# Peptides against a protein of PDB entry 5HB3: the designs that were tried, part 14

Target 1, 150 residues: chain A of PDB entry 5HB3
Amino acid sequence: RQMQDRCMSEYNQRIRNAPEGSIDPFRMACYKIIGRCDLSNRSLDGLQTDVNDWIWLQFNLARETDRSLELAGESYGLAELQASIREIGLKHFPKTAAEDTNGSFGMFFYLQILAGMFEQAIAYLYPFSYVDAVHFAIALTYYGLLRPVD

## One batch from the design tools (peptide; made by RFdiffusion4, then SolubleMPNN)

Design b1_p10_1_s4 (from b1_p10_1, 3 letters changed)
Fold by OpenDDE base, seed 3:
Structure b1_p10_1_s4 (fold): chain B 150 residues (1-150), chain A 10 residues (1-10)
Amino acid sequence: as target 1 above (150 residues)
Amino acid sequence: SELDKAIMAE
């Protein structure tokens, strides 16, 4: 708790008082990831990041939902991340094969797989690429991650 | 990419 409080104080002081561009963006990232400072902002400012960096950050900021901590404020866990990915899909990715103009469906499939949304990922991929969906379904079933419907 | 920026903005 003392370390967290110290991180929060340093983070707030640096954000407010440091001239623009004088703060090491990597240090600020450490305060966010390790110190869990300003978790409402889930972006790393001043760093060149891609979707892989973004999804990595989301997983690291997500708390393991121990049932015992349900009394604490809004915990951002796996369920909330999955909900975020669903919303991203609805906003930015084709819903049907007919809407696919740029072949971006693969990226949404990738995000769903990373988030453990296996059934939804396969169901989404199937109309875009039948062969790929079947291959992934077989593999996921083999490892017990996809339950075949009896 | 523009798509990456859009995703990261959410």
Scores: peptide ipSAE 0.317, ipTM 0.872, DockQ to the pose 0.840
Fold by OpenDDE base, seed 1:
Structure b1_p10_1_s4 (fold): chain B 150 residues (1-150), chain A 10 residues (1-10)
Amino acid sequence: as target 1 above (150 residues)
Amino acid sequence: SELDKAIMAE
């Protein structure tokens, strides 16, 4: 907590006093992740990132506490991240095999799995790859992550 | 990729 408070203090000071673009982007990333500064901006400016970096960041920035315990303001936890993944799916990924032109369905399956959306992930994968969907379903069930239907 | 950029823009 002491480290977090220090990061927040330094972030506030630098944002106010430093010339624009003069702050090291890795340092800014540290302030965001460790200090939880400016969490409304869920991106890392000035860094080359990919989807893996993005999803990792989303998990790190997500609150572990129940929304009910948060005071006034927007909270962003796992539920909100899952909602974001759903929206991403609707906007950017094929809904059917007929719409799949570049094989991107696997990426959306991957994102859903990472976000703990196991049932939805399997249901989505099934029409694209029956065999893969069945294998994942078996594995997830074995580890207690997918609830079998009685 | 273009897809990565689109996803990360959300």
Scores: peptide ipSAE 0.316, ipTM 0.872, DockQ to the pose 0.833
Fold by OpenDDE base, seed 2:
Structure b1_p10_1_s4 (fold): chain B 150 residues (1-150), chain A 10 residues (1-10)
Amino acid sequence: as target 1 above (150 residues)
Amino acid sequence: SELDKAIMAE
């Protein structure tokens, strides 16, 4: 893509010639998102972002078959993102209702749903809210996104 | 939030 090539060219020029930290963070964000530059860093430095921004970025950067030469390492697709979400869950979210001090379980449920981890999301939600888990399970089953076990 | 920062650091 011409736009991507242009972004890469500008990015490479600026990272080599610009003083450290002098590049506009919004411009850098454009280089990352549009130009797929520096994908080893999956964050938007210098910008005030939240989890929604983060997850949006992860989806934009993730590719099932990444043809981009800009990836410094192995391809990063949905599977890798899902693995990251699992790790986030293990590290930062309550495992049981007894561990839930801040009511943050809903956020992890949300992230899992966004990442298409439906079975895991329902299983996770169940001990925190049985009713909600059942309702989501019904809905996901209706849309063919959940495979119930007999 | 602290949680946001922790998540985004992954």
Scores: peptide ipSAE 0.311, ipTM 0.869, DockQ to the pose 0.812
Fold by OpenDDE base, seed 4:
Structure b1_p10_1_s4 (fold): chain B 150 residues (1-150), chain A 10 residues (1-10)
Amino acid sequence: as target 1 above (150 residues)
Amino acid sequence: SELDKAIMAE
């Protein structure tokens, strides 16, 4: 808590006193992740990032429970992240094998798995790779993460 | 990638 409070204090001071864009992007990332500063902006500006970085950040910034004390007026937890991933799927990923031009279906499967959307992930993967879907389904079922479908 | 950019823009 002391570290977080210090980060927030420094962030607040710097945003008031530092010229725009003068703060090191890595330092800003620390303020965001550790200090939970400016959570309305869920990106790391000034850094080269990929989807793995993005999803990692989303999980780190998400709250397990709703916190009304957050500076952001809106709560963002697992449910909101899952909703975002659903929307990402609808917009940017193939729905069928016929639509798959670059093999990106695996990435969407990956994102759904990370977000705990196991049934949806398996259902999505099956038409692209039934072998992989079955193997993952068996594994998830074994660990109690997937309900068998009759 | 372009896909990464599109996803991260959501």
Scores: peptide ipSAE 0.314, ipTM 0.871, DockQ to the pose 0.788

Design b1_p10_2_s1 (from b1_p10_2, 5 letters changed)
Fold by OpenDDE base, seed 3:
Structure b1_p10_2_s1 (fold): chain B 150 residues (1-150), chain A 10 residues (1-10)
Amino acid sequence: as target 1 above (150 residues)
Amino acid sequence: SELEQSIMSF
């Protein structure tokens, strides 16, 4: 707790008081990831990042503890990340094959797979690419990640 | 891409 408080103090001091362009963005990233500073901002400012960096960050910032043991009534874990992915899908991706204009469905499928949303990912992919959906379904079933319907 | 930026700004 003391270390976390010191990290928070240093993070806030640097972000507010450092001369423009003098902040080491990697140091600030360390405060966010290790010190869990400013978790309301789930991005890394001053760094060139892509969607892979983003999803990696989301997993690292998510709490993997038993909610019943946390002092905070609510925590951001896997379930909350999955909810965020669902909302991203609703906002930014085609809902049906008829709505697809640029082939972006593959990225949403990718994000769902990374978030462990296997059944939803396969169901989503199926109308866009039957062959790919079947191939992934076979593989996921083989490894016990896709639960067959009784 | 614009889509990627939109996702990361969510």
Scores: peptide ipSAE 0.335, ipTM 0.893, DockQ to the pose 0.740
Fold by OpenDDE base, seed 4:
Structure b1_p10_2_s1 (fold): chain B 150 residues (1-150), chain A 10 residues (1-10)
Amino acid sequence: as target 1 above (150 residues)
Amino acid sequence: SELEQSIMSF
């Protein structure tokens, strides 16, 4: 934890002493990712990012440990991330092909797959693309990642 | 995109 401790120390010092907005956003990102600093903010301020950057960050920040084991005081694991993805789906993605006007269903499928929500991902994809859903289902089943559902 | 920004702001 030597690197992490150093990052936290530097982060705390800079937060207190540096002028507002003077810290390089990439350095702040390093403090967050490596130092686990300010995990309540799960974004990278001052950086232009996309959904891939976002999801990558979420995975890196997620830990399967209780809060007592994390110096940053945050307890956010894969389960919480999966819950967030589910809620994002409900809020921002089409439920049916009729609702899909921009082809965004693929992105939600993608996010679910990355988050290990395989059964849900396939179930979601199926009404949008039967062929793709079947292909993915076969592959996921082959690798023991999918439990078939009626 | 707007969608991505919405997701990232969640």
Scores: peptide ipSAE 0.339, ipTM 0.894, DockQ to the pose 0.775
Fold by OpenDDE base, seed 1:
Structure b1_p10_2_s1 (fold): chain B 150 residues (1-150), chain A 10 residues (1-10)
Amino acid sequence: as target 1 above (150 residues)
Amino acid sequence: SELEQSIMSF
């Protein structure tokens, strides 16, 4: 895309010529999202963000086209995002109800659902909240996102 | 929160 090429050019000029901290963080965010610049950095530096902003960004930075059509050498799609969510779960979230001290299990369930990890999300939620897991399983099945076993 | 910051730093 012509827009991507222009963003990449401007990004390269600014990052090389501008003093550190002198570039508008919002402009840099635009270069990252639209121009797909520096995709190895999966955050927006200099901006106050929350987990919702983070997950939104991860989806936007995930590749939608063939790698050969992009200037960026990075390979990061839905599969890689799902792998990242899985690793985040292993590192930062309770694995059992006994480990749950802060009630944070809901956030991990939320992230898994957003990433399309429906079966894993339901399986994870079940030991923490049976009722909620069943309700979500019914809803997901209704929308064709969860298949019942034959 | 601290948890959110940890996630975002992944």
Scores: peptide ipSAE 0.337, ipTM 0.893, DockQ to the pose 0.808
Fold by OpenDDE base, seed 2:
Structure b1_p10_2_s1 (fold): chain B 150 residues (1-150), chain A 10 residues (1-10)
Amino acid sequence: as target 1 above (150 residues)
Amino acid sequence: SELEQSIMSF
């Protein structure tokens, strides 16, 4: 709590008083990740990142904390991340094999798996690749991560 | 990729 308060104070001071572009992006990233500052902005500005960096950040920001203890806008859990992944899927990924022009279905499958959306991930993958879907379903079931659909 | 950038901008 003390560290978080300090980070928040420093973050706010820098955002208000520092010239634009003068703040070290890595320091700002630390304030976001460790201090949970400005969690409404779920990106790392000024840093070259990829999807792996992005998803890692989302997981780190998606903490199951007591929402009542966090300031407005700082509450973000796994459920919210999963909702975001669903929306990303609807917006940016093919819904059917016929819509798959660039083979991007695998990336959405990957994101769903990372987000713990195992049943949805398998269901999504199945029409694109039956063999892969079955293999992943077997593996996930073996580890107790996939529940049988009645 | 363009797709990755779109995802990251979500």
Scores: peptide ipSAE 0.332, ipTM 0.891, DockQ to the pose 0.875

Design b1_p10_2_s2 (from b1_p10_2, 4 letters changed)
Fold by OpenDDE base, seed 3:
Structure b1_p10_2_s2 (fold): chain B 150 residues (1-150), chain A 10 residues (1-10)
Amino acid sequence: as target 1 above (150 residues)
Amino acid sequence: SELEQAIMSF
């Protein structure tokens, strides 16, 4: 708690008082990841990032246990991340093969797989690419990650 | 890409 409070204080002071362009974005990232500062902003400002960096950050900011003793009243875990991925899908990706114009379905499949949404990922991929869906289904089933009976 | 930026800003 003492460490978190100090991190929060330093984080806020630097954001508010530091001259423009003088803040080390990597230091600020450390405050966010380690100190869990400003968790409502799930991005790293001042850094060049891609979707892989984004999803990595989401997992690191998430908590496995819902019974965390953090200052935040609500816990953001895997379930909440999966819900976010689901909402991203609804907002930004084709829902059917007929809606696909640029082949972006692959990225949504990728995000679902990373989030452990295996059954949903395969079900989503199937109408876009039958062959790929079957191959992934076989592999996931072999390693016990896909449970069609459930 | 525009799509990537949209996802990251979600």
Scores: peptide ipSAE 0.328, ipTM 0.890, DockQ to the pose 0.747
Fold by OpenDDE base, seed 2:
Structure b1_p10_2_s2 (fold): chain B 150 residues (1-150), chain A 10 residues (1-10)
Amino acid sequence: as target 1 above (150 residues)
Amino acid sequence: SELEQAIMSF
C-alpha cells in the first residue's frame, strides 16, 4: 500500500508537472504495472509494443477480485478481459471462412486461447481449419481445459 | 500491423 501510494503520488506529479514528452516511458510503465496508476488507460504510451505485449499487460492489470489495497475504484478481472476479447473478435476478425481475406483468424484463435476461452476458441477455429480445431480440442481435453459437449 | 494496432487501441 505504501509503495502504491508513492507510485500514485509520483505518477500524478509527473503527469501534471513534467514537460510534455520528457517523462521516461519505461518509468511510466512501471507506475502503471506496479503502481496500478491510471488503469483506465490499458496501454503503454511511448513504447514500441506488439499484441503479445498488449495481452501480457491486460493480464497483469486484470484482477479476479478487488484487493483492499487497490486504489483503483473500478474492477477489471478475467471476465472483463474475456468480454473485451469477444468484442475485439466481433470488430476486427472474420466471423466465417468466407470473410477471411487476410488469414487473421489464427490471431483471434490465439487471443482466445490466451484468455482461457477454450471452448469459444475451438468453436471459432473449426470452420477455418477442421484439422487444427480437432487437434487443439484433443489436447485441451487431455489437460482438462476443454469441457466435452454433445 | 494495422490489425495489431487496432487491437492494442481497444
Scores: peptide ipSAE 0.327, ipTM 0.889, DockQ to the pose 0.797
Fold by OpenDDE base, seed 1:
Structure b1_p10_2_s2 (fold): chain B 150 residues (1-150), chain A 10 residues (1-10)
Amino acid sequence: as target 1 above (150 residues)
Amino acid sequence: SELEQAIMSF
């Protein structure tokens, strides 16, 4: 589309010609999201963000497009995002209740749910909070997002 | 938080 092409063109010109830190970080964010520029960088430089901003960005970047038109390393879909969430879990979150010193298990559950990893999310939550896991399982089943075993 | 920063730097 014309807007994407314009963003790519402007991004390339600014990156090549502008001094570091001279470009409005909000404009750069627009180039990344709309123009899909430099998708290997999964963050917004120069902006104050939180985990909600981060996960929102990941979903926007994990867009199905014609991969033949993308540069090497810019292909990133839902499957890759789910893989990233899984790796984040392995690296930063407790595996058992005994390892949970900060009560952070809920955040990882939250990220898994947002990424559509419903079965894994429930399985993860269960040893930390049985009641919450059961309630979520019932709700997910009701909405057709979790299949009961036959 | 420190945890959020670690996640966002992934």
Scores: peptide ipSAE 0.331, ipTM 0.890, DockQ to the pose 0.865
Fold by OpenDDE base, seed 4:
Structure b1_p10_2_s2 (fold): chain B 150 residues (1-150), chain A 10 residues (1-10)
Amino acid sequence: as target 1 above (150 residues)
Amino acid sequence: SELEQAIMSF
C-alpha cells in the first residue's frame, strides 16, 4: 500500500528529526491509523476522545490478517480486543442490577455488541433490562448472530 | 466521563 508506506516513512523521519511534542496530534493519528505506526500505543495522545473514539480506534488497529502480512510486529486482533473488553467489564462495570447506580450497564452492553460478543452481551443485559435484552436477542437471532440458549 | 477515561486508559 503506497499510502501506508508513505505514512510509515514520514513517521519514522519525523520521529527522528522533529522535536518532542512538535508533531500535530491529528497527523500523528493519521500515521497510526493509516500507516500503522507505533501500534503498541493504542491511544491518541494529545486528542480529546471518548469511548466511541477509543473502541473505533481499537477495531481499526486490530489485525485482520496474519502478522506475516503486516509491517507491524504486534499480534492484536479481535480475540485480544474481546479479551480486553471482558476485563474492562470485570473491572469497571456492575455485575448485577443491584450494583448499578449510574446506569453504566448500557455502555458495557454496547461495547460487547460492537466486539461481536453477542451471547455475552445479551446475558449481561438481561438482569438490567429484560425488555431490551429480549428485543436484541430476537434481532440478533434473526440475523444469525445469536445462538439461542435456555 | 470518569468511566470513559478509565476504559480508555485500560
Scores: peptide ipSAE 0.331, ipTM 0.891, DockQ to the pose 0.775

Design b1_p10_2_s3 (from b1_p10_2, 4 letters changed)
Fold by OpenDDE base, seed 2:
Structure b1_p10_2_s3 (fold): chain B 150 residues (1-150), chain A 10 residues (1-10)
Amino acid sequence: as target 1 above (150 residues)
Amino acid sequence: SELDQAIMSE
């Protein structure tokens, strides 16, 4: 708690007083990740990032129970992240094999799996790759992560 | 990639 308060104080001071573009992006990343500062911005500005970095960040920022000291007025947990992934899917990924022009379906499948959206991931993968969907379904069922229909 | 940027913008 003391560390978080200190990070918040330093973040607020720097964001207000530092010249534009002068703050070290890595330091700002530390304030966001460790200090949970400025959680309304779920990105790392000024850093070269990819989807892996992004999803890692989302998991780190997501909390089932937010501390009272967090700057975010609303809680952002796994459910909200899953909702974001759903929206990403709707906007940016093919819905059917016929729409798949770039083979990106695998990335959306991957994101859903990482987010624990197992049933949806399998259902999504099925029309693109029947065999892979079945294999993943078997594996997920084995680990108790998928509920098969009787 | 363009896709990465689109995803990260959400």
Scores: peptide ipSAE 0.306, ipTM 0.867, DockQ to the pose 0.874
Fold by OpenDDE base, seed 1:
Structure b1_p10_2_s3 (fold): chain B 150 residues (1-150), chain A 10 residues (1-10)
Amino acid sequence: as target 1 above (150 residues)
Amino acid sequence: SELDQAIMSE
C-alpha cells in the first residue's frame, strides 16, 4: 500500500509538472502497473510492444474479483478482458477457413487460450485444424480445464 | 505487424 501510494503521488506530480514527452516511458509503465495509475489507458505509450506484451499488460491491469468490489470506479477483470478478446476476434480475425489468407487464426486461438476461453478456443480452431483442435481438447480435458459434455 | 497494431489498438 505504501509503494502504491508513493507511485500515485509521483505519477500525479510528474504528469502535472513535467514537460510533454520528458518522462521515461519505462517509468510510466511502472506507475501504471505498480501504482495502478490511469488504468483507463490500457497501452504503454512510447514503447515498442507486440501482442504478447499487450496481453501480458491486460492481465496485470485486470483486477482480481475480490478487490474489484471495493472500487468506486469501473471494474475491469477477467470477464471484461474475455469480452474484449471476443470483440477483437470479431473485428480482426477470420471467421472461416475460406477467409483465412494470412494464417492468423492461430493467434486468435492463442489469445483465447491465454484468457481461459477454452471451449470457445477449441470450437474456433476446429474448422481450421481438426487434428490440432482434437489434441488440445484432449489435453485440456486431462488437466480439468475442459469439461466433457455428459 | 499490422495485425498486432490493430489488436493493440482495442
Scores: peptide ipSAE 0.306, ipTM 0.867, DockQ to the pose 0.839
Fold by OpenDDE base, seed 4:
Structure b1_p10_2_s3 (fold): chain B 150 residues (1-150), chain A 10 residues (1-10)
Amino acid sequence: as target 1 above (150 residues)
Amino acid sequence: SELDQAIMSE
């Protein structure tokens, strides 16, 4: 892809020649997303971002298969992203309604759904909202995305 | 938010 090659070339040139911090953060983001430069750093430095930006970035940077042309020494696909989301859940989100102080359970449900972790998402949501969990379960089942657990 | 920052740090 000509665009990607150009981005990589420009990125490499700028990293070598530009003073530290002189590259526009948005331009750097473009090099990362389009040019797939510096994939070991899965963040947008110098930009104010939220979880939606983060998850969007993770999906865009993730690949199903390893690319030999990518400078990233580690493979990062959907499975790795799902693993990361599991860890995020364990560390930062309530396990029960009693632990929920700010209603953040919905965010973790959302992240799991985006990552295709449908069974886990429904199982997680159920103790917080039976009605919502059932509705989502029905919908996901209808579209062939959910398997019965029980 | 604090939660956002925590998540993004993973």
Scores: peptide ipSAE 0.304, ipTM 0.867, DockQ to the pose 0.791
Fold by OpenDDE base, seed 3:
Structure b1_p10_2_s3 (fold): chain B 150 residues (1-150), chain A 10 residues (1-10)
Amino acid sequence: as target 1 above (150 residues)
Amino acid sequence: SELDQAIMSE
């Protein structure tokens, strides 16, 4: 708790008082990831990032258990991350094969798989790529990650 | 990409 409080204090002081561009963005990232400072902002400012960096960050910032003693007001765990991915899908990705113009469906499939949304991922992929969906379904079933519908 | 930026903004 003392370390967290110190990190939060340093983070707040630096973000408010330091001249623009004078703070090492990697240090600020450490305060966010390790110190869990300013978790309402789920981005890394001043760093060049991609979707892989983003999803990695989301998982690291998510709480491991609902019973986290963290003073953060609202719990953000796997369920909330899955909900976020669902919303991303609704906003930015094709809903049907007929809407697919650029082949971006693969990225949404990828995000769902990373988030453990296996049944939804396979169901989503199936109309875009039958062969790939079947292959993934077989593999996921083999490892017990996909439950066959009775 | 534009898509990456859109996703990361959510």
Scores: peptide ipSAE 0.309, ipTM 0.867, DockQ to the pose 0.836

Design b1_p10_2_s4 (from b1_p10_2, 3 letters changed)
Fold by OpenDDE base, seed 4:
Formats: structure tokens, C-alpha cells, sequence
Structure b1_p10_2_s4 (fold): chain B 150 residues (1-150), chain A 10 residues (1-10)
């Protein structure tokens, strides 16, 4: 892609020649997203972001298939993102309603849904909100997105 | 939030 090539060229030149911290964070974000520069760093340094920004970035940086053209040789697709979300869940989110002190279960459910982890999302939500889990299960099933879970 | 920051650091 012409735009990507240009971004990579500019990024490489700027990181070599520009004083540290002199490049606008938004411009750096553009180089990352469009130019796919510095893919090992999956964050937007120097910017205030929320979880929605983060997950959006993860999806944009993820690729469905391996790119042989990527210099870093990094393979990060949906499967890797889903694995990351699972780990995030294990580390940062309540496993049971008794552990939930701030209602954060909804955020993890949300992340799982966005990542296409529908069965896991419903299974996770169920002990927190039976009604909501059932409603989502019905909807997901209707659209052919949900399969039986053990 | 603190939780969001923790998530984004992963």
C-alpha cells in the first residue's frame, strides 16, 4: 500500500532524526495504525486512552493472516487477541459474583463479545446475570453465532 | 479507570 509505505518511510526517518519526545503522539499513532510501525508495542504512548480505544487498536493491529511483508515477522491475529483477552480475564476480572465489587464483569463480557468469544462470554455472564445471559444467548443463537457450551 | 489502565498494560 502506497500510504503504508510512505508512513513507514517517514516513521523510520523521524525516529532516527527527531529528538526524543518531539514527535506528536497522534502522528505516531498514525504511523502505528496506518504504517504498521513498531507493532510490538500495542499501545498509544503519550495519549490518554480508554478500553474502547485499546480494543479498537488491537483489532486494527491484528491481521487475519500472517504478513510476510512485515519486517518484524510478528504473527498477531484474532486468535492471539482472543488469547490475550482470556488472560486479561483471568488476571483482572472477577470469576464469581462474590468477587465482583465494582460491577466490572460487564466490561469483560463486552471485550469477549467484541472479540467474537461468544460462547465464553455467555458462560462468563451467566453467574452474574442470568437474565442478561439468556437474552444475549438467544440473540447470538438467532444470528448463528452461539454454539452449545459444556 | 485503574482497571482500564491495567487491561491496557497487558
Amino acid sequence: as target 1 above (150 residues)
Amino acid sequence: SELEQAIMSE
Scores: peptide ipSAE 0.339, ipTM 0.891, DockQ to the pose 0.822
Fold by OpenDDE base, seed 3:
Formats: C-alpha cells, structure tokens, sequence
Structure b1_p10_2_s4 (fold): chain B 150 residues (1-150), chain A 10 residues (1-10)
C-alpha cells in the first residue's frame, strides 16, 4: 500500500506538472500497471498499441477476485471484462451473417475466446463459418472448456 | 485499422 500510494502521488504529479513530451511513456505505463494508477483510463497514452496490447492490458488491470481491497471502491474482474467484450460486440461487430460486410466477425470471435467466453464465441461463429465453429467446438470440448448441452 | 481504434477506445 505504501508503494501504491507513492506511485499514485508520482503519477499524478508527473501527469499534471511535466512538460508535454517530457514524460517517459513506459514509466507512466508502469505506474498504471504496477501502481494501478488512474484505472478509469484503460489505455497507454503515448505508446503505439494494437488490439493485442489492449486486451493484454485489460487482463492485467482486472483482478481475479471481486473481494480485493483496492483503493478504488469498485472491483474490475473477469466478469466486468467479459461484459466489456460483449458491449464491444454489440457496438462494432456484425450480429448476423447477413450483416457481415468485411469479415470482421473473426476478430470478435478472437476476443471472446481470449476472455473465456467459449460457448458464446462458438454460438457467434457458427452462422458465419460452420466449418470453423465445428472445429473449435470439438477442440474446446476435448479439453473440457466447452460443455455439451442435452 | 479504424475498427481496432474504435475497440481500443472502449
């Protein structure tokens, strides 16, 4: 907690007082990831990032248990991340095969798989690519990650 | 991509 408080203080001081472009963006990223500073902003400013960096960050900022005593009053765990992925899907991805224009459904399938939303991912993929959905379903079932329904 | 940027802004 003492280290966290120090990180928070340094982070806030640097963000507010340092000249633009003078702050090491990697140091600021460390304050966010390790010090859990400014968790309301779930991005790494000043760094070129892609969707893989983004999803990695989301997992690292999430807590395994909702009972973690954090300075932030609200917990952000796997359930909240999964909810975020769901909302991303609703806003940015085709809902049906008929709505698919650019084949972006694959990226949403990918995000759902990473978030452990296996049943939803397979159900989503099935109308877009039957063959791929069946192959993934077989594999996930084999490893006990997909539960067959009667 | 534009889609990637939109996702990352959420």
Amino acid sequence: as target 1 above (150 residues)
Amino acid sequence: SELEQAIMSE
Scores: peptide ipSAE 0.338, ipTM 0.890, DockQ to the pose 0.796
Fold by OpenDDE base, seed 2:
Structure b1_p10_2_s4 (fold): chain B 150 residues (1-150), chain A 10 residues (1-10)
Amino acid sequence: as target 1 above (150 residues)
Amino acid sequence: SELEQAIMSE
């Protein structure tokens, strides 16, 4: 808690007092990740990141237990992240094989798997690749991550 | 990619 308070203090001081663009983006990233500063902005500004970095960040910022003590008024856990991924899917990814022009369905499948959205991931993959969907379904079932329907 | 940027903007 003391470390978090210190991080927050330093973060606020730097945001207020530092010239625009003068703050080391890696330091700011540390404040966000470790200090949980400015959680309303779920990006690493000033850093070149990819989707893997993004999803990693989302997981790190997500908390299962609402530590009510975190100054961030709104809880953001796995459920909220999953909801975000669903919205991403609806907005940016093909819904059917006929809509797939660039083969991006695999990325959305990947994101859903990472987020533990196994049933939805398999259901999504099925119309694009039946064989792959079945293979993943078998594997996920084996590990107890997918509930077979009786 | 444009897709990655769109995803990260969400």
Scores: peptide ipSAE 0.338, ipTM 0.891, DockQ to the pose 0.783
Fold by OpenDDE base, seed 1:
Structure b1_p10_2_s4 (fold): chain B 150 residues (1-150), chain A 10 residues (1-10)
Amino acid sequence: as target 1 above (150 residues)
Amino acid sequence: SELEQAIMSE
């Protein structure tokens, strides 16, 4: 608690008092991740990031426990992240193999797997690559992550 | 990529 309070205090002071662009973006990232400052902004400004960095950040910013969320208004946990990934899929990824021009289906499959959306990920992959979908389904079942439909 | 940028803007 003491470290978080200190991070919050320093973050607020720097945002209010520092000239624009003078704050080290890595330091700001530390305040966001460790101090959980300004969680409404789910991006790292001033840093070159890729989709792996983005998804890693989303997981770190997501709260693990539902109990602490009642008082703080906006709660962003795994369920909200999964909802966001679903929306990303609807907006930016092909829905069918016929719509796939760039082979981007694999990235959406990857994001769904990382978010624990195993059943949806396999269902999505199946029309693009039957063999890969079956192999992944077998592996997920073996590790107890995919429930066999009785 | 343009796709990655679009995803990260969400």
Scores: peptide ipSAE 0.339, ipTM 0.890, DockQ to the pose 0.792

